# Peptides against a protein of PDB entry 6FRK, part 71

Target 1, 411 residues: chain A of PDB entry 6FRK
Amino acid sequence: NEEVLNAMLKEVCTALLEADVNIKLVKQLRENVKSAIDLEEMASGLNKRKMIQHAVFKELVKLVDPGVKAWTPTKGKQNVIMFVGLQGSGKTTTCSKLAYYYQRKGWKTCLICADTFRAGAFDQLKQNATKARIPFYGSYTEMDPVIIASEGVEKFKNENFEIIIVDTSGRHKQEDSLFEEMLQVANAIQPDNIVYVMDASIGQACEAQAKAFKDKVDVASVIVTKLDGHAKGGGALSAVAATKSPIIFIGTGEHIDDFEPFKTQPFISKLLGMGDIEGLIDKVNELKLDDNEALIEKLKHGQFTLRDMYEQFQNIMKMGPFSQILGMIPGFGTDFMSKGNEQESMARLKKLMTIMDSMNDQELDSTDGAKVFSKQPGRIQRVARGSGVSTRDVQELLTQYTKFAQMVKKM

## One batch from the design tools (peptide; made by RFdiffusion4, then SolubleMPNN)

Design b2_p13_2_s1 (from b2_p13_2, 6 letters changed)
Fold by OpenDDE base, seed 5:
Structure b2_p13_2_s1 (fold): chain B 411 residues (1-411), chain A 13 residues (1-13)
Amino acid sequence: as target 1 above (411 residues)
Amino acid sequence: LLELLKKLLEELS
């Protein structure tokens, strides 16, 4: 029994190390899990595998919880959020993502570029901000980041902005000059929140880097980037441990929408390779897919129309990038959708929707849409001409529809 | 619905 437990714990420890979890945290987790199981085995003849899984999950949840409530902006107030992090961490991109997140929630949001060191930093921020229609501030002539940050914060405070995000200079290495500059900026603007941005791909270096930032500035929040890549996110645990600060958001790609509030349970589930079923359910619920009681009722009765399929495609497009959705499905590895495949899949969906936009209500609302087209081949030719596609493309759509309708009938 | 979405995504990939 103890040998089996030790073997299972060794496999879990190996998997956590392969997920970039810090060796010290893995050792602590092993000891805590062992102690928890030894206490529970004394109490009940329960399934050891389930107990170990539950104990591991529970201890990982504790490692992600710093015991500190995440800072949240106050509505109708001016909230200054300062970003800190190394160059290449995704800090500048994350500033734009956070600004866009709050803007979409109806916050009056702006961006300040206080990165005077990197050539083109302000142009990059300006391009991102302009695309998202986010107000921005920066200078091409001022070289002091303290002046730029102070002037920008004052300007946007006077204009009654609610969310004021300040991007700072990054460096390739931990340089004392960078830390002094960020401290001077922090002292000048008095931010309500300091966000440390960390690249998940830096693995075992996460702890030392996160600690170096926390030792210099009052980091209160962590954002983890590049969780769409090969990084399994284990470095995030090291950042929480070092900063004693909660992860507030995660970056899950390069698009401005590839940004999500951090959820502990889904993150740990994904880290363990269990998939993010809960996050997928939450995203489905956030899309109010359940508000289509009529669709759910039709699906229960084995009814599925081309219109129902069109509505599902609209819902999938609203869920955001396919890579995120697939990365939430158990058994779909992070590598299953290369970035190229996502754009291609979205283009394919849009093409299918464009074909359906050329269909009439009789075709869309038929419980046997494929049979309607098979009985009257002239409909295929009409739809093909209307959508600017081949008759083959319409037939391929109808073939896909038929597969889905058959699946719904088996549900 | 979730299973349908999963299978939709599988067929679109």
Scores: peptide ipSAE 0.010, ipTM 0.443, DockQ to the pose 0.091
Fold by OpenDDE base, seed 4:
Structure b2_p13_2_s1 (fold): chain B 411 residues (1-411), chain A 13 residues (1-13)
Amino acid sequence: as target 1 above (411 residues)
Amino acid sequence: LLELLKKLLEELS
């Protein structure tokens, strides 16, 4: 029994290391899991795999909980949020994402570019802010980030902004000059929250990076970026451990909407390859798919039309990048769709929808759409001509529909 | 719905 436990723990530890979880945390987790597992309960015929999985899940949940309550902005107050992090961490993009998130929640939000080191930093921020209709401040002439940050914060305080986000300079390396600049900015603007932005893709370097920032700056919150379908979430655990600060948000892609509040349970579930069913449900619910009940009722009766398939493709496209949706489904590994395959998959979906746009209501609403086309092959030719595709492309769509309809009948 | 979406996604992948 102990040998089996040790073998299973070795596999879990290997998978966690492959997910960029820090080796010290993996060792600690291993010992905590061993201590939490009653070997006598394992002997009683309980599913050893489920027991170990539950113990691992529970200990990972503890690792992402710093035991500190996350800072939250106060409505009707002026909340100054300072961003810190290395260049390439996604800090500047994350500032815009956070600003947009709060703006969509009805907060009066603004952005300040206090990055004087990077040429075009202000232009980039201004471009992102303008696209999102977020008020912004910065300078093309002022080289002191303290002056820019102070003036910008004062301006937006006077204009009664509720969320004032300050983007600071990032360096490619941790430099004492960067930390001194960050401290000077922090002292001048007296932020209510200091957010450390970390790129999850740096892997085992996450702990050392996060620690270096925490040792120099009073980091109170963490945002982890590049948690798109291929990103290893293990660095997030290292960030929490090093900063003793909660993860408040995650960046899940390149779009301004690819940003969500951090949820511990879904995150750990995804990290373990269990998928994010909760996040998928939340995304589906956010789509306000009012017709979901009618669709679910049809599906329960084994009815599935080409229109029902079209509506599902619309829903998939509305959920955002296909890679993110797949990464929420249990058993779809992160490697299942490369970024290149996502655009192709979306183009394929759009092509299928374009074919269906050339179908008539009788074809779309038939409970046996494939049979309607098989009985009258002239319909295939009409649809092919109408959509600018081959008759083969229409036949492939009908073949896919038939497979889906058969799956629905087996549900 | 989630199971259907899973199946749809499996066939699209």
Scores: peptide ipSAE 0.018, ipTM 0.505, DockQ to the pose 0.091
Fold by OpenDDE base, seed 2:
Structure b2_p13_2_s1 (fold): chain B 411 residues (1-411), chain A 13 residues (1-13)
Amino acid sequence: as target 1 above (411 residues)
Amino acid sequence: LLELLKKLLEELS
């Protein structure tokens, strides 16, 4: 029994290391799991695999929980949020994502570019802010980040902004000059929250990076970026362990909407390859699918039209990148859709929708759309000409529709 | 709906 436990724990430890979990944390987890598993209870015929999985899950949840309540902004107050992190961590993009998140929640939000080191930092922030209609401040001529940050914070305080986000300079490496600059900015603006932005894709370097920031700056919150990539997010555990600060948000892509509040359970489930059913449900609910009840009722009756398929394609397009959606479905690994396959898949959906845009209401609303086209082949030629595609492309769409309609009838 | 989405995504992949 102990040999079997040790073998299973070795496999789990290997998988966690492959998920960029720090080797020290993996060792500690292995010891904690061994201590939590009563070998005598394992002898009683309980599903040993489920018990080990549950113990691993429970210990991973503890590693993500720093035991400190996350800072939250106060409504009607001026909340200054300072961002810190290395260059290439996604810090500047994350500032815009957080600003947009709060703006969509009805907060009076603004952005300050205090990055004077990187050429074009202010232009990049200005472009992102303008696209999102977020007020911004910065300078093309002022080189002191303390002056820019102080002036910007004062300006937006006087204008009664509730969320004032300050982006700071990054560096390619941990440099004392960067930390000194960050401390000078922090002392000048007196932020209510300091957010450390960490790139999950740096793997085993996450611990050393997070520790270096925590040792120099009073980090109170963590945001983990690039969780859409090959990084399984194990570096997030290292960030929490080193900073003793909660993860408040995660960046899940390059789009401004590819940003979500951190949830411990879904994150650990995803890390273990169990999927994120809760996050999928939340995303589906956020789509405000006005006709979801009508669709669910049709599906219960085994009815599925070409229009219903079109509406589902619209919904999928609103959910964002397919890799994120697939990564939330249990049994779909993160590797199933490379970034190249996403654009191709979205282009394919858009092509299918364009074909359906050339269909009439009788064709779209038929409970057996494929039969309507099979009875009158001239309809295929009309739709093909109207959408600028081959008759074969229309036949392929009808074949896909028929497969979906058969699946719905089996539900 | 989630099962339908799953099946749709499986066929589109």
Scores: peptide ipSAE 0.019, ipTM 0.503, DockQ to the pose 0.094
Fold by OpenDDE base, seed 1:
Structure b2_p13_2_s1 (fold): chain B 411 residues (1-411), chain A 13 residues (1-13)
Amino acid sequence: as target 1 above (411 residues)
Amino acid sequence: LLELLKKLLEELS
């Protein structure tokens, strides 16, 4: 029994190391799990694998909890949020994502670019802010980030902004000059929250990086980026351990909407490869599929139209990269969609949607769209010409639709 | 819906 336990724990430890969990944390976790498992309960015929998974899950949840309450902005007050992190961490993109998140929640939000080190930093922030309709401040001529940050914060305080986000400069490495600049900016603007942005893809370097920032600047919150890629998120545990600060949000892609509040349970479930059914449900619900109830009712009645299929393709495209969606479904490993297959799959969806854009309302809203086309073959030729595709491509779409409609009738 | 999305994704893969 102890040998079997040790073998299973070795497999779990290997999987956690492959998930970029710090070796010290994995060792501590192994000891804690071994102490928490009742060997007598395992002898009673309980599913040993399920028991070990539950013990591992429980100990990982504790590692993500720093025991400190996350900072939250106060409504009707001026909340200054300073961002810190290395260059390439996704810091600038994350500033825009956070501003957009609060703006969508009805907060008066703004962005300040205090990155004077990187050429084009202000242009990048301005482009992102303009696309999201977020007010911004910065300079093309001022080289002191303290002056820019102070003037920007003062301006937006006087204009009664509630969320004032300050993007600072990054460096490629932890440099004393970076930390001095960050400290000078922090002292000048007196932020209500300092957010450390960490790239999850840096693996075992997460601990040392997070510690270096916390030792110099009073980091109060963590945001983890690039959780859409090959980064299994184990670096997030290292960031929490080193900063003793909660993860408040995660970045899950390149789109401004690829940003979500951190949830412990779904994150640990995904880290263990158990899938994130809850996050999938939430993400599907956040799509404001106001028509989801109407669609679910239609689906319950075995009705599925070409329009319903089109709307589902739009929803899938709004959910972001297919790799993220698949990575939330239990049993679809992170490796299931190589980056190449994702672009090809999205191009295929766009092609199908372009074909459907050439259909009329009678064709789109028919409960048997394939039969409408089969009765009048001239419709296929019209749609093919309208969309610039072959009649074969339209027939292939109708064949796919028929398969989906048959699956819906069996649900 | 989740089962439909799963099946859609399986057929598109």
Scores: peptide ipSAE 0.017, ipTM 0.476, DockQ to the pose 0.097

Design b2_p13_2_s2 (from b2_p13_2, 6 letters changed)
Fold by OpenDDE base, seed 1:
Structure b2_p13_2_s2 (fold): chain B 411 residues (1-411), chain A 13 residues (1-13)
Amino acid sequence: as target 1 above (411 residues)
Amino acid sequence: ELKELHNLLLELS
């Protein structure tokens, strides 16, 4: 029993390290999971794997919870939100995404460019803001970010804006001059919220960076960027641990709408390679794909067939950046995406669909398709022969289906 | 950090 626990914890710890989770957090999680698992309950014939998975999931949820309630803007008030973060973190893009998010929710939103350090910062913000029809402020002549921020905040307060977002200068490194500038801006504008923007792709550096910001500036919220299908979400845990501040939003791509409120359960599910069915349903609903209402209704009832999976693959092929959607499918973990570009991922889906094209209606429409194949192994051989693939490829498909169907049954 | 990673990988190996 202890050997099985240790082996499974080893696999989980490896996967978390591969997901750029900080080593200290992985060690802490390992000890917390060991302490939370009742070895006596594991002896009683309970599914040891499910118990360990549940314990791991619970401990990861705790690591994402800073124990502090996220700040939320107050309707009918002037909410000043200051953005801080390194250059290249996606800070400026995230300012526009957040502004657009609130604008779509019916908030009177504006943007201020107080980045005087980067040449063309104001032009970039202006371009993004203009595309999204968001009011903006900045200067081509003023070099003091404190003056720009103060004037912009005053202007938009006088115009009764509800959401006033201030983008600040970044630096390539943690520099004292950057933190002094940030503190001067913060003191001048008195923000209601300070948002630290962190790039998830920086991996193990997330903790040190997040800590350096928190030690100098009163960070109250975190936004994690570049959580596309290639980014390892482990840096998010480091940011929460270092800042003691909640993740409020995540950036999931380059588009202005590739931005969503942070949800703990879907995030941890995705981090563990369990998929994000909720996010998939939300994304499908946003696309108003009428053909998917029947699929969504089946998913809500915990029903999932191989045909439903086939239809979902067809939808994925019709839906935008393929990388975002694959990362939402259970069993299409980071390893499925890390091994290929979007074209290779599309080729893999087409291969899976070709395997399913060789299945019969009884196999496709079964609520337990994997059991149909397990009861009659000759079906696997028939499908493999019909689709020109190995029996292993068919078994891998059935394994993916089983993972997905198990997730749907838990919804 | 790399040493700790290496040690953890060794402990996991």
Scores: peptide ipSAE 0.008, ipTM 0.412, DockQ to the pose 0.010; fails the geometry check
Fold by OpenDDE base, seed 3:
Structure b2_p13_2_s2 (fold): chain B 411 residues (1-411), chain A 13 residues (1-13)
Amino acid sequence: as target 1 above (411 residues)
Amino acid sequence: ELKELHNLLLELS
């Protein structure tokens, strides 16, 4: 029994190391799992594999919990959130994502660009902020990040902003001058929360990087980025261990909506390749698909129209990148859609929706839309001309619709 | 419902 346990733990430890989990954490986890497994219960014919997987899961859940309650903004107060992190970590993009998240939740949110080191940092922030309709502050002439941050925070405090996000300079390497600048900014603006942004793709370097930031500035929150890539997210465990700070959000892609509150259980399930059924349910619920009850009811009755398909495509587009949704489904490995396939899939959905935008209500609301078009081929030509596509593209859409409608009838 | 959504997503992929 002990030999079998040791062999299985060796496989799990190898898989965790391949998931960029720090070797020290893997060793600790191994000993904790060994201590948590009753060898007598393993002898009783219980599925040894399930028992070990459950023990591993429980220990990973503990590793992402620093035992510290995450900071949350107070409604009706001025909350200053300072961002810190290396260049290329996704820090600036994450500032915009967080600002947009709070704005959508009805918070009076603004952005400050205190990155004076990177040429075009303010223009990049301004572009992102303008697209999201988020108020912003920065300077083209002031080179002191402390002055910019202080003036921006004062301005937005006077204007009664509730969420004031300050983006700071990032460098390519950990340099003492970067840490001193961050400390000076932090001392000047006195942030309510300091958010460390970490790139999950840096793998084994996550611990050393996270520690270097925590040793210099009072990091209270972590955001992990690039979890849509090949990064299995094991570096997130290292960030929590080093910073002793909770992960508050994750960045799951390049779009402003590719940003979600961190959830421990879904994250560990994904790390272990178990899928994230709970996160899928939560994401579906967050979309307020109240209109989906009527659709689900129609689907239960074996009715599926082109309008129903259009609404489903809108829902999929609102859920964000299809690869993320698929990656939440058990059995769809992270490799199922390369990043290239996701943009192509979204472009394909958008093309299909554009074809349907050229259909009339009779075509969209028909319980047999394909038959409406087959009976009157002139409709295909009208829709093709209206949407700027070939008649073949319309026929392909109708073929896909027919397959869907046949599946719904079998449900 | 979740199985139905899963199957729908599988067919869209």
Scores: peptide ipSAE 0.010, ipTM 0.398, DockQ to the pose 0.068
Fold by OpenDDE base, seed 2:
Structure b2_p13_2_s2 (fold): chain B 411 residues (1-411), chain A 13 residues (1-13)
Amino acid sequence: as target 1 above (411 residues)
Amino acid sequence: ELKELHNLLLELS
């Protein structure tokens, strides 16, 4: 029993390390999971794999929860939000995304560019803000970020703005001068929230970066960027551990609407390669697709057929930014997303749909499509021949379907 | 960190 536990924990720890989870957190997780699993209960014939997976999931959820309630803006008040983070973290883009998020919710939102270090920082912010119709402030001539931030905050306070977002200078490296500048800005404007923006793609460097920011400035919130299908979410765990601050939002792409509130459960499910069914349902709901209610109802009842998967793929193909949605489907691991641009991802879905077009109604409408194929392997060969694919491609589709159907049954 | 990674990989091996 201990050998089986250790073997499974090895696999999970390897996958977490491959997902850029910090080594110290992986060690701690391993110890916590070992302590949480009763080896005697594992002896009683319970599904050892499910118990270990549940324990791992539970401990990962704890690692993402700093035990601190996220700051939220107060309606009808002036809320000053200061952004901090390295250059290339997506900080400036994230300021615009957050401003747009609040604006769409009916908040009177504005942006201040206090980045005097980067040439064209104000032009970039102005361009983003103008596209989103967000009021902005900055200077082409003032070089002191404290002056710009103070004047901008005062201006927008006097104009009764509710959300005042201040973008600060980033640096390529952790520099004491950057932290001193950030402290001077923070002291001058007295922000209600300081948001650290972290790039998830920096992998193991996430901890050291997040710690360096937390040690210098009163980071109260984290936003993780570049959580597209290529980024390994493990850096987010490192950021929470180092900052002891909640992740409030995630950036999932380059578009201004590629921004969502952080949800712990979906994130951990995605990190474990389980997919994000809740986020998929939410996204399907946001699109107001005509068949949405019927699909949601089927999902709630744990009913999931190959036809339902086919219909879902048709809907996904209609939805646009395809890369985000596929990464939410269980069994479409990072490898499905990592290898392609949006066109390749679309081509892969079309291939899967073409395989399903060669299935019969009995296969498509079965609540256990994988079992239909497993009982009669000749069906796999028929479908493979009909769709012009390998038997392996059909088996891979059935494996993806099985992963999805297993998740739907857990809802 | 690299040494800790190596040690963890060894412990996982």
Scores: peptide ipSAE 0.010, ipTM 0.446, DockQ to the pose 0.009
Fold by OpenDDE base, seed 5:
Structure b2_p13_2_s2 (fold): chain B 411 residues (1-411), chain A 13 residues (1-13)
Amino acid sequence: as target 1 above (411 residues)
Amino acid sequence: ELKELHNLLLELS
């Protein structure tokens, strides 16, 4: 039993390290999981795998929870939100995404560019803000970010803006001059919330960077960017640990709409390669698809067929921003999206659907479709011939389906 | 930290 536990924990720890989770957090999680698992209960015939998975999931949920309530803006008040972060973190883009998010919710939102260091920072912000119809402030002539931030905040306060977002200068290195500038801006504008923006792709460097910001300014919120890319988001756990601040939003692409409120359960599921089943359910519910209730009910009962997968692919193809929805599908996460653009991903999805179009109702409607094919290998050859693909392509589809169906059965 | 990560990865490999 202990050997099985240690082997499974080794696999989980490897997967977490490959997800850019900080080594100290992985070690801590390993020991916490070992301490949470009763080996005697494991001997009693309980599903050892489910128990370990649940323990791992529970400990990851604790790692992403700083025990601090996220700041929320107050309606009818002037809420000043200062953004801090390194250059290239996606900070400026994230300012626009957050402004747009609140604007779509009926908040009177504006943007201030207090980045005087980067040439074209104000032009970039102005372009993004203008496209989203968000009011903005900045200067082409003023070089003091404190003056720009103060004047912009005062202007928008006088105009009764509810959400006032201030973008600051970012540097490639942790320079003392940058931190002093950020502190001077923070002291001048007295923000209600300071948001640290981090790139999920920085991996193990995330902890040290996040800590350096928290040690200089009162970071109260974290936003993680580039979670659509190769980054599995493990760095986000390091940011929470270092800042002791909640993740409030995630950036899931380059578009202004590729921005969502952080959800713990979906994030941990994605981090573990379990897919974002809750986010998929929420997205399915948001989209009010006619078959949503039937799908949700099947998912709740741990039933998932090849037909159900086909229907989900049809829904995805109908719904636009394909990148977001694919990232939510178990087994279609990071590895599927990282290898191609949205068009290539759609072409792959269409190929999978074409393979399923060559399946019969017995194969499509089986609650164990993979077992139907494994018992009668001639079915794989039939489907491959019918769809004009290799037997390998059909096996890859069945492998993806099996991963998905196993996740649904674990719910 | 990178050395510790490398060592842990080696232990996990």
Scores: peptide ipSAE 0.012, ipTM 0.468, DockQ to the pose 0.010

